# Designs tried in a protein design run: peptides against a protein of PDB entry 4BOS. Part 79

Target 1, 163 residues: chain A of PDB entry 4BOS
Amino acid sequence: PVLTRTVVPADNSCLFTSVYYVVEGGVLNPACAPEMRRLIAQIVASDPDFYSEAILGKTNQEYCDWIKRDDTWGGAIEISILSKFYQCEICVVDTQTVRIDRFGEDAGYTKRVLLIYDGIHYDPLQRNFPDPDTPPLTIFSSNDDIVLVQALELADEARRRRQ
Target 2, 163 residues: chain A of PDB entry 4BOS as posed
Amino acid sequence: PVLTRTVVPADNSALFTSVYYVVEGGVLNPACAPEMRRLIAQIVASDPDFYSEAILGKTNQEYCDWIKRDDTWGGAIEISILSKFYQCEICVVDTQTVRIDRFGEDAGYTKRVLLIYDGIHYDPLQRNFPDPDTPPLTIFSSNDDIVLVQALELADEARRRRQ

## One batch from the design tools (peptide; made by RFdiffusion4, then SolubleMPNN)

Design b1_p19_4_s4 (from b1_p19_4, 13 letters changed)
Fold by OpenDDE base, seed 5:
Structure b1_p19_4_s4 (fold): chain B 163 residues (1-163), chain A 19 residues (1-19)
Amino acid sequence: as target 1 above (163 residues)
Amino acid sequence: SEEEERLRAEREEQKKRES
């Protein structure tokens, strides 16, 4: 089995497209962002105590209006929220640092999904199998450390290509 | 928390990219 990258459109909503892809088992839907943005805004609005100005960098209401714009970029806040919503650990491998940021790691989730990030763009990761009749896997066991190693290898290779 | 710290740090970096 090999871990591979699926390139999603390089638009302002690549994070949402990538998350949707992995949590839905490999469904590419570039049009998923508007609803996901609304979902995030709803969750943020529902908990102003946790999603404070210190976390958001702006008022709760300002953030909600901001994230619902089609041209704003998702990041760690959105990933954290989506991790909680989908009840899975979201692991982001960074090609610039060759490190993995884990979201939801202390929540006790049994499942994890993986994204690759270059500082600007997010793409989803999947495991492909030798058997062509076996579909790619996007949802892994939270105990599967091999997939994390493979993700780091992908990130390292990507970094080398840019140097 | 560690999560809050990471979120704040990432938000600052994100602002730089979007400015």
Scores: peptide ipSAE 0.133, ipTM 0.760, DockQ to the pose 0.059
Fold by OpenDDE base, seed 2:
Structure b1_p19_4_s4 (fold): chain B 163 residues (1-163), chain A 19 residues (1-19)
Amino acid sequence: as target 1 above (163 residues)
Amino acid sequence: SEEEERLRAEREEQKKRES
C-alpha cells in the first residue's frame, strides 16, 4: 500500500474540498465549499462562549460573515471545527517543516484522515492498494501510525522536489 | 488547552498574511 495525494483545485476553498474528499471516502467535489462554509458558520454561531473573539481573532458574527465568503481561506480553526463535526482526527502534514499537526488528537476518536499542506494549498491523502478492485482508503484507524510515517515520507520527498 | 493556543497562534499568523 502506498500513500498518495489527490491534487484538488488551487482555489480559495482547497481546505474544504480536501476535507470533504477524505471524510466522504474519496469523493472529489469542488462545489462542496459553500455548504461547508455555512456549516462552520452555523457551528460557530451556536457556541459564542467557546468561539470567542480570542479564538476567532474577530467577533463571532464577523467570523461567520467572513467564513461564508467565497474568497476566504480556511485554516486551523476550520480544521478543528470539522474534526469535531465529523468525529475524527484530522492530521495535516506540512511539507515546509516535515511535521504533522494533529487536530482532535485528545478527543478519543477512532478514525483519522490526512491532508498535505505546503503553506498555501491543502490536498487530501489516500492509501492505494495493489488490487485495482480495492478502492483507495481515506479514513484510517487512529491507531494506524504507519500512515503517519508514510505521510512524513511523502512530505519530505515533496520538500526535496522544490529545493 | 494546547490546541486552543495553537488555534490562536494560527489565527494571528493568518491575520498577518491577510493584512
Scores: peptide ipSAE 0.133, ipTM 0.757, DockQ to the pose 0.058
Fold by OpenDDE base, seed 3:
Structure b1_p19_4_s4 (fold): chain B 163 residues (1-163), chain A 19 residues (1-19)
Amino acid sequence: as target 1 above (163 residues)
Amino acid sequence: SEEEERLRAEREEQKKRES
């Protein structure tokens, strides 16, 4: 089995599209962002104590209005929220640094999903199998550290291609 | 938490990009 990258549209909602892809088992839906933005806003609004101005960089209300715009880019805040919502660890491998940032790592989730990030754009990762009748896997065991090694290798290859 | 600290750091970087 090999870990591969599925390129999603390079729009301002690539994070949401990528997360949706992996948590739904490999479903590409570029139109999923508006609802996911609303979901995030709802979660943030529901817990102003945790999602404070110190975390958000703006007031709770300002963030909610901001994230619901169709031209704002998601990042670590949104990933952490989506990790909690989908009850899975979200691992982001960075092609610029060849590092993995893990979100939800202390929550005790049994599942993990993987994204690849180049400093601007997010794409989902999946495991492909030799058997063509076996569908790709996007949801891994949180104990599967081999997939993390494979993600690092994939990121390193991507970095070398840009150097 | 470590994640919370990472979120704060990320927010600082985002503010730089937004300015």
Scores: peptide ipSAE 0.124, ipTM 0.749, DockQ to the pose 0.059
Fold by OpenDDE base, seed 4:
Structure b1_p19_4_s4 (fold): chain B 163 residues (1-163), chain A 19 residues (1-19)
Amino acid sequence: as target 1 above (163 residues)
Amino acid sequence: SEEEERLRAEREEQKKRES
């Protein structure tokens, strides 16, 4: 089995598209972003004590309005929220640093999903199998550290190609 | 918490990208 990258559209919603892809088992839906943005806004609005201006960099209401725009980029806040919502660890391998940022690693989730990030764009990762009749896997065991090694290999290769 | 600090740091980086 080989870990591969699926390139999603380089629009302002690549994070949402990528997360949706992996948590839904490999479904590419570039139109998923509006609803996911609303979900983020709802969760942020539901806990103004935690999602304070100190965390958001703006008022709770301003952030909710901001993230619902179709041209704003999601980041760590969104990944953290989506990790909790989907009850899975979200691992982001960075091609610039060849490091993995883990979200939800202390929550005790049994599943993990993987994204690859180049500092601007997010893409989902999937495991392909030799059997063509076996669909790619996007949801892994949180104990599967091999997939993390494979993700780092992909990131390292990507970095070398840019140098 | 460590998570909160990470989120704050990332938010600051996002603000730079928004500019």
Scores: peptide ipSAE 0.149, ipTM 0.780, DockQ to the pose 0.057

Design b1_p19_5_s1 (from b1_p19_5 with I5L R6A A14E R15L)
Fold by OpenDDE base, seed 5:
Structure b1_p19_5_s1 (fold): chain B 163 residues (1-163), chain A 19 residues (1-19)
Amino acid sequence: as target 1 above (163 residues)
Amino acid sequence: SAAELAAKAAERAELDARF
């Protein structure tokens, strides 16, 4: 089995497209962003005490209006929220540092999904199998540490190609 | 509280440093 990267459009919604891809089992839908942005805004608006200006960098209302724009970027806050919403660990491998940042690792989730990040763009990761009749896997066991090793190898190779 | 705000600010700073 080989871990591979699926390149999604390099638009302002690549995070949402990538998350949707992995949690839906490999469905590429660049049009998913508006609904996911609304989902984020709804969750943030529901808890203004937790999602305060200190966390958001702006008022709760301002953030909700901002994230619903079609040209604003999602990041760590959105990943954390989506991890909780989908009840899965979201692992982001960074090609610049060859490190994995794990969101939801302390929540006791049994599922894990993986993204690759280069500092400006997110893409989803999937495991391909030799059997052509076996579809790629995007949702892994949280005990599957092999996929994390493979993600690091993939990131290291990406870094080497840019040397 | 001030402590809660400080903790949240620290959390935000950590997140911003990562992404």
Scores: peptide ipSAE 0.025, ipTM 0.549, DockQ to the pose 0.048
Fold by OpenDDE base, seed 1:
Structure b1_p19_5_s1 (fold): chain B 163 residues (1-163), chain A 19 residues (1-19)
Amino acid sequence: as target 1 above (163 residues)
Amino acid sequence: SAAELAAKAAERAELDARF
């Protein structure tokens, strides 16, 4: 089995598209972003004490309006929120540093999904199997450390190509 | 607390710089 990257559109919503892809088992839906943006806004609005200006960099209401725009980019806060919502660990391998940042690692989730990030763009990762009739796997056990090694290898290869 | 908020703000700044 090989961990591979599915390139999603390089638009303002690549994070949302990538997360949707992995949590839905490998479904590419570039139109998913508006609903995911609304979902995040709903979650943020529901807990203004936690999602404060200190966390958001703007007021709760301003953030909610901002994230629902079609031209704003998601980041670590949105990943954290989506990790909590989908009840899974979201692991982001960075091709610039060849490091994995794990969101939700201390929450006790049994599942993990993986994204690859190059400093600007997010793409989803999946495990492909030799049998063409076996669909790619995007949701892994939180105990599957092999997939993390494979993600690091993928990132290292990407970095080498840029050298 | 103020300390907690400061820590969260610092974390946000670091995370925003990276992601």
Scores: peptide ipSAE 0.022, ipTM 0.550, DockQ to the pose 0.052; fails the geometry check
Fold by OpenDDE base, seed 4:
Structure b1_p19_5_s1 (fold): chain B 163 residues (1-163), chain A 19 residues (1-19)
Amino acid sequence: as target 1 above (163 residues)
Amino acid sequence: SAAELAAKAAERAELDARF
């Protein structure tokens, strides 16, 4: 089995497309972003005491309007919210540093999904199997540390290609 | 300001711990 990257469009919504891909078992749907942005806005609006201006960098209402725009970029705040919503650990391997940031790691989730990030763009990761009739896997056990090693290897290869 | 950056960093750390 080999961990591979699926390149999604660089259309300002790559984070949402990538998360949708992995949590839905490998479904590429670039049109998923508007509804996912709305979902995040709903969650943020529901708890203005926690999602404060200090966290958001803008007022709760301003953030909700901002994240629903089709030209704004998702980041760590959105990943944290999506981890909680989908009840899974979201692991992001960074090709610039060859390190993994784990979101939801202390929540006790039994599942994890993986993204690869280059500083501006997110792509989903999947495990391909030698048998072509076996579909790729995007949802892993939170005990599967092998997939984290494979993600680091993939990021290291990506870094070498840029040098 | 430095105070604003420190406050944002602290809140971000809390967010990371919660989710």
Scores: peptide ipSAE 0.021, ipTM 0.547, DockQ to the pose 0.068
Fold by OpenDDE base, seed 2:
Structure b1_p19_5_s1 (fold): chain B 163 residues (1-163), chain A 19 residues (1-19)
Amino acid sequence: as target 1 above (163 residues)
Amino acid sequence: SAAELAAKAAERAELDARF
């Protein structure tokens, strides 16, 4: 089995598209972003004590309005929120540093999903199988360390191609 | 508290530095 990258549109919502893809088992839906933005805003609004200005960099209400815009970019805080919502680790392999940043690793989740990040764009990762009748896998066991190694190899290859 | 806010701010700064 080979870990591969599915390129999603390079728009302001690539993070949301990528997360949706992996948590839904490989469903590419670039139109999912507005709903996911609203989901995040709803979660943030529900806990103003935790999601404070210190974390958000703006008031709770301002953040909610901001994240719901179609031209704002998701980042680490949104990944953390989505990890908790979907009850899975979200592992982001960075092609610039060739390292994996794990979100939700201390929560005891049994599942993990993987994204690849180049500093300005997110894409989802999937495992393809030799049998064409077996659909690609996007949700992995949190005990599957092989997929993390494969992700690092993929990132290292990407880095070498750009140098 | 001030300590709690400082901890949250530090966490946010760490996240923003990486993404």
Scores: peptide ipSAE 0.022, ipTM 0.551, DockQ to the pose 0.049

Design b1_p19_5_s2 (from b1_p19_5, 8 letters changed)
Fold by OpenDDE base, seed 4:
Structure b1_p19_5_s2 (fold): chain B 163 residues (1-163), chain A 19 residues (1-19)
Amino acid sequence: as target 1 above (163 residues)
Amino acid sequence: SLEELLRKAKERAELDARF
């Protein structure tokens, strides 16, 4: 089995497309962003005490209006929210540092998904199998540390290609 | 749709609860 990267469109919604891909088992749907933005806004609006200005960097209402725009980008806050919503760890391997940022690691989730990040763009990761009849895997056990090693190897290779 | 996203999330949660 080999961990591979699926390149999604380099638009302002690459994070949402990538998350959707991995949590849906490998379904590429670049049109998912508007609804995912609304989902995030709904979650944030539902708990203004938790999603405070201290966390959001702006008022609750300002954030909700901002994230629903077509031209705004997702980041760590959105990843954290999506981790909670989908009840899984979201592990982001950074090709610039070859390090993994884990979101939801202390929540006790049994599943993890993986993204690769280059400082601007997000792509989803999947495990491919030699048997063509075995579909790729995008959802892993939270105890599967091998996939994290594979992600680091993939990121290291990506970094070398840019040097 | 948003409803579909919520439905799928619920479905996944239910599947996880069985294991």
Scores: peptide ipSAE 0.166, ipTM 0.770, DockQ to the pose 0.024
Fold by OpenDDE base, seed 2:
Structure b1_p19_5_s2 (fold): chain B 163 residues (1-163), chain A 19 residues (1-19)
Amino acid sequence: as target 1 above (163 residues)
Amino acid sequence: SLEELLRKAKERAELDARF
């Protein structure tokens, strides 16, 4: 089994497309972004005490209006929210630093999903199997640290290709 | 749709609770 990258469109919504892909078991749906944005806005609006200006960098209402725009980019705040919503750890391997940022690591989730990030663009990661009849795996055990090693290997290879 | 996302998330949460 090998960990591979599925390239999603390089649009403003690559994070949402990538998250949707991995949490839905490998379904590529670039049209999912508007609903994902609305989901995040709804969650943020529901808890203005927690999602304060200090956390959001803007007022709760301003953030909700901002994230629902089709030309704004998601980041750590959105990943954290989606981790909680989907009840899974979201691991982002960075090809610039060859490091993994783990979101939801302290929540006790039994599942993890993986994204690869180059400083601008997000793509989903999946495990392919030798048997062509076995579909790729996108949801891993939170105890599967081998997949994290494989993600780091992918990031290191990507970095070397750019040098 | 948002409703579909919520439904699928709920189903996944229920599956996790069984193990």
Scores: peptide ipSAE 0.186, ipTM 0.787, DockQ to the pose 0.024
Fold by OpenDDE base, seed 1:
Structure b1_p19_5_s2 (fold): chain B 163 residues (1-163), chain A 19 residues (1-19)
Amino acid sequence: as target 1 above (163 residues)
Amino acid sequence: SLEELLRKAKERAELDARF
């Protein structure tokens, strides 16, 4: 078994496409972004006390209008919201630093998914199996630390390729 | 659709509760 990346389109919605891919078990659907943007906006708008200006960096209303634009990028705030919505840990391995940022790690989720980030673009990660009849795995146990090691190895290799 | 996203999320949560 080897951890690999699936390259999604390099548009402004790569985060949403990548998250959708892993939480849906390996379904590539770039058209999911508008609905996921609206989902995030609805969640934020529904709880202005929690999603305050201190968290958002802008007013609740400004954020909701902003995230629904088709040219705005997702980041840590959106990942945190999606982690909570899908009730899973979202682990992002950064190829620039070769570090993993874990979102939802304190929530006690039993599942984790993985993304790879290069400072500009997000891609989903999956585990491929030697058996061609066994589909790739995108949802892992939160106790599976081997997949985190594999993600770091993948990120380190990506960093070396840029040098 | 948004409705489909919500439905799938609910189904996943229910599956997790059963197992």
Scores: peptide ipSAE 0.170, ipTM 0.771, DockQ to the pose 0.023
Fold by OpenDDE base, seed 3:
Structure b1_p19_5_s2 (fold): chain B 163 residues (1-163), chain A 19 residues (1-19)
Amino acid sequence: as target 1 above (163 residues)
Amino acid sequence: SLEELLRKAKERAELDARF
């Protein structure tokens, strides 16, 4: 089995497209972003005590308005929220640093999904199997450390190619 | 839709609880 990336559109919603892809088992749907933005806004609005200005960097209402814009980028806050919503660990491998940031790692989730990030753009990762009739896998066990090693290898290769 | 996202999340949770 080999870990590969699926390149999603380089729009302002690549994070949402990538997350949707992996949590839905490999479904590419760039049109998912508006609903996912709304989902995040609803979650944030529903708990203003937790999602405070200290966490958001802006007021709860300002954040909700901001994240629903079609030209704003998702980041760590959104990944954390989506990790909680989908009840899975979201692992982001960074091609610039060749490091993995894990979101939800302390929540006890049994599943993990993987994204690759270059400092601007997010893409989803999937495991391809030798049997062409076996569809790629996007949801892994949270105990599967092999997939993390493979993600680091992908990131390292990507970094080398950009140098 | 948002409802679809919620539905799918619920289905995943149910599957996880079954095994």
Scores: peptide ipSAE 0.170, ipTM 0.771, DockQ to the pose 0.023

Design b1_p19_5_s3 (from b1_p19_5, 7 letters changed)
Fold by OpenDDE base, seed 4:
Structure b1_p19_5_s3 (fold): chain B 163 residues (1-163), chain A 19 residues (1-19)
Amino acid sequence: as target 1 above (163 residues)
Amino acid sequence: SLAELLEKAAERKELDARF
C-alpha cells in the first residue's frame, strides 16, 4: 500500500475541501466549504467563553463573520475545531519542514486523518492498495504510526523536488 | 520526531503488513 496525495483546487477553501475529503472517506467536493465555514462559525458562537478573543485574535462575532467569507483561509484554529467536531485526530505534514503537526492528539480519539501542507495550500492524503477492488483509505487508526512515517516520506520527496 | 516514529513503526511491523 502506498500513501498518495490528491490535489484539490487551489482556492481559498482548500483546507475545508481537504478535511471533507478525508473524513468522508475520499469524497472530493469543493462545494463543501460554505457549509463547513458556517459550521465552524456556529460552534465558535455557541461557546464564547472558550472561544475567547484571546484565542481567536478578534472578537467572537468578528471571527464568525470573518470565517464565513469565501476568501479567508483556514488554519490551526479551524483544524482544531474540525478535529473536535469530527472526533478524530487531524495530522498535517508540512513539506517545508518535513514535520507533522497533530491536532486532537490528547483527546483520546481512535481515528486519524492526514493532510499535506506546503505553506499555502492543503491537500488530502489517502492510502492506495495493490488490490484494484479495494478502495483507497483516508481514515486510519490512531495507533497506525506507519502512516505518519509514510506521510513524512511523501513530504520529504516533495521538498526534494522543489530544491 | 522522525526517529521516534520509525521506532514505533518497527515495533508494530510484525503485526502490520501495511509497511
Scores: peptide ipSAE 0.009, ipTM 0.475, DockQ to the pose 0.020
Fold by OpenDDE base, seed 2:
Structure b1_p19_5_s3 (fold): chain B 163 residues (1-163), chain A 19 residues (1-19)
Amino acid sequence: as target 1 above (163 residues)
Amino acid sequence: SLAELLEKAAERKELDARF
């Protein structure tokens, strides 16, 4: 089995497309962004005490209006929220640093998904199998540390290709 | 890191209760 990258459109919603892809078992739907943006805004709006300006970098209301725009990019805050919503660990491997940022690692989730990040763009990762009739796997056990090693190897290869 | 801070914050019971 080999861990591979599925390139999603390089638009403002690549994070949402990538998350949707992995949590839905490998469904590429670039049109999912508006719904996911609304979902995040609803969650943030529901808890203004926690999602304060100190966390958001802007007021709760300003953030909600901002994230619902079709030309704004998601980041760590959105990943954290989506991790809790989907009840899974989200691991982001960075090709610039060859490191993995883990969201939800202490929450006790049994599942993890993986994204690859190059400093501006997010893509989903999947495990391909030799059997062509076996669909790729996007949801892994939280105990599967091999997939993390494979992600680091993939990131290191990507880094070397850019140099 | 920001990821670590957000991860710990997200583990709060009051936040978890909204999911």
Scores: peptide ipSAE 0.018, ipTM 0.534, DockQ to the pose 0.043
Fold by OpenDDE base, seed 1:
Structure b1_p19_5_s3 (fold): chain B 163 residues (1-163), chain A 19 residues (1-19)
Amino acid sequence: as target 1 above (163 residues)
Amino acid sequence: SLAELLEKAAERKELDARF
């Protein structure tokens, strides 16, 4: 099996598109961002004590309005929220550092999904199988460390290519 | 706790700078 990158549109919603892709089993939906933004806003609004101004960098209401804009960037806080919502570990491999940041690793989730990040853009990762009739896999066991190694190798190769 | 929130906020700031 080979871990491969699916390039999603390079817009300010690439994080949401990428997360949607992996959690939905490999469905590319460039129009998913508004719904996911609203989902995040809804979650944040539901717990103003936890999602405080200190964490959000703005008031709870201001964040909710901000994240629902079509021109705002999703980041680590959104990944963390989505990890909790989808009850899965979200692993982000960074091509600049060739390191993996794991969100939800301490939550005891049985599933993990993988994204690749180059400092500007997020893309989803999937495992392709030799059998052409076997669809690619985007949701892995949280015990599957091989996929993490493959992600690191993929990121390292990406780094070498741009050097 | 407040301490935990502040720690998370600090982490958020660092992570937001990276991601």
Scores: peptide ipSAE 0.022, ipTM 0.534, DockQ to the pose 0.088
Fold by OpenDDE base, seed 3:
Structure b1_p19_5_s3 (fold): chain B 163 residues (1-163), chain A 19 residues (1-19)
Amino acid sequence: as target 1 above (163 residues)
Amino acid sequence: SLAELLEKAAERKELDARF
């Protein structure tokens, strides 16, 4: 089995497309962003005490309006929200630093998904199998540390390629 | 990690960097 990168469109919604891809088992749907943006806004609006201005960097209402625009970027806040919503650990491997940031790691989730990030763009990761008839896997056990090692190797390769 | 910093920021109610 080999961990591979699926390149999604380089638009302002690459995070949402990537998350959707992995949590839905490998479904590429670039049109999913508006729905996911609305979902995040709904979650944030529902708990203004938790999603405070200090966390959001703006008022709750301002954030909700901002995230629903089609040209705004998702980041750590959105990943954290999506991790909680989908009840899975979201691991982001950074090709610039060759490190993994784990979101939801202390929540006790049994599932793990992986994204690769280059400082600007997000892409989903999947495990491909030697048998061509076996579909790629995007949802892993939260105890699968091998996939994390493979993700680091993939990031390191990407970094070397840029050098 | 950024995730850890975000968690700490939430606990301290402080603005933190986005990933």
Scores: peptide ipSAE 0.018, ipTM 0.545, DockQ to the pose 0.061

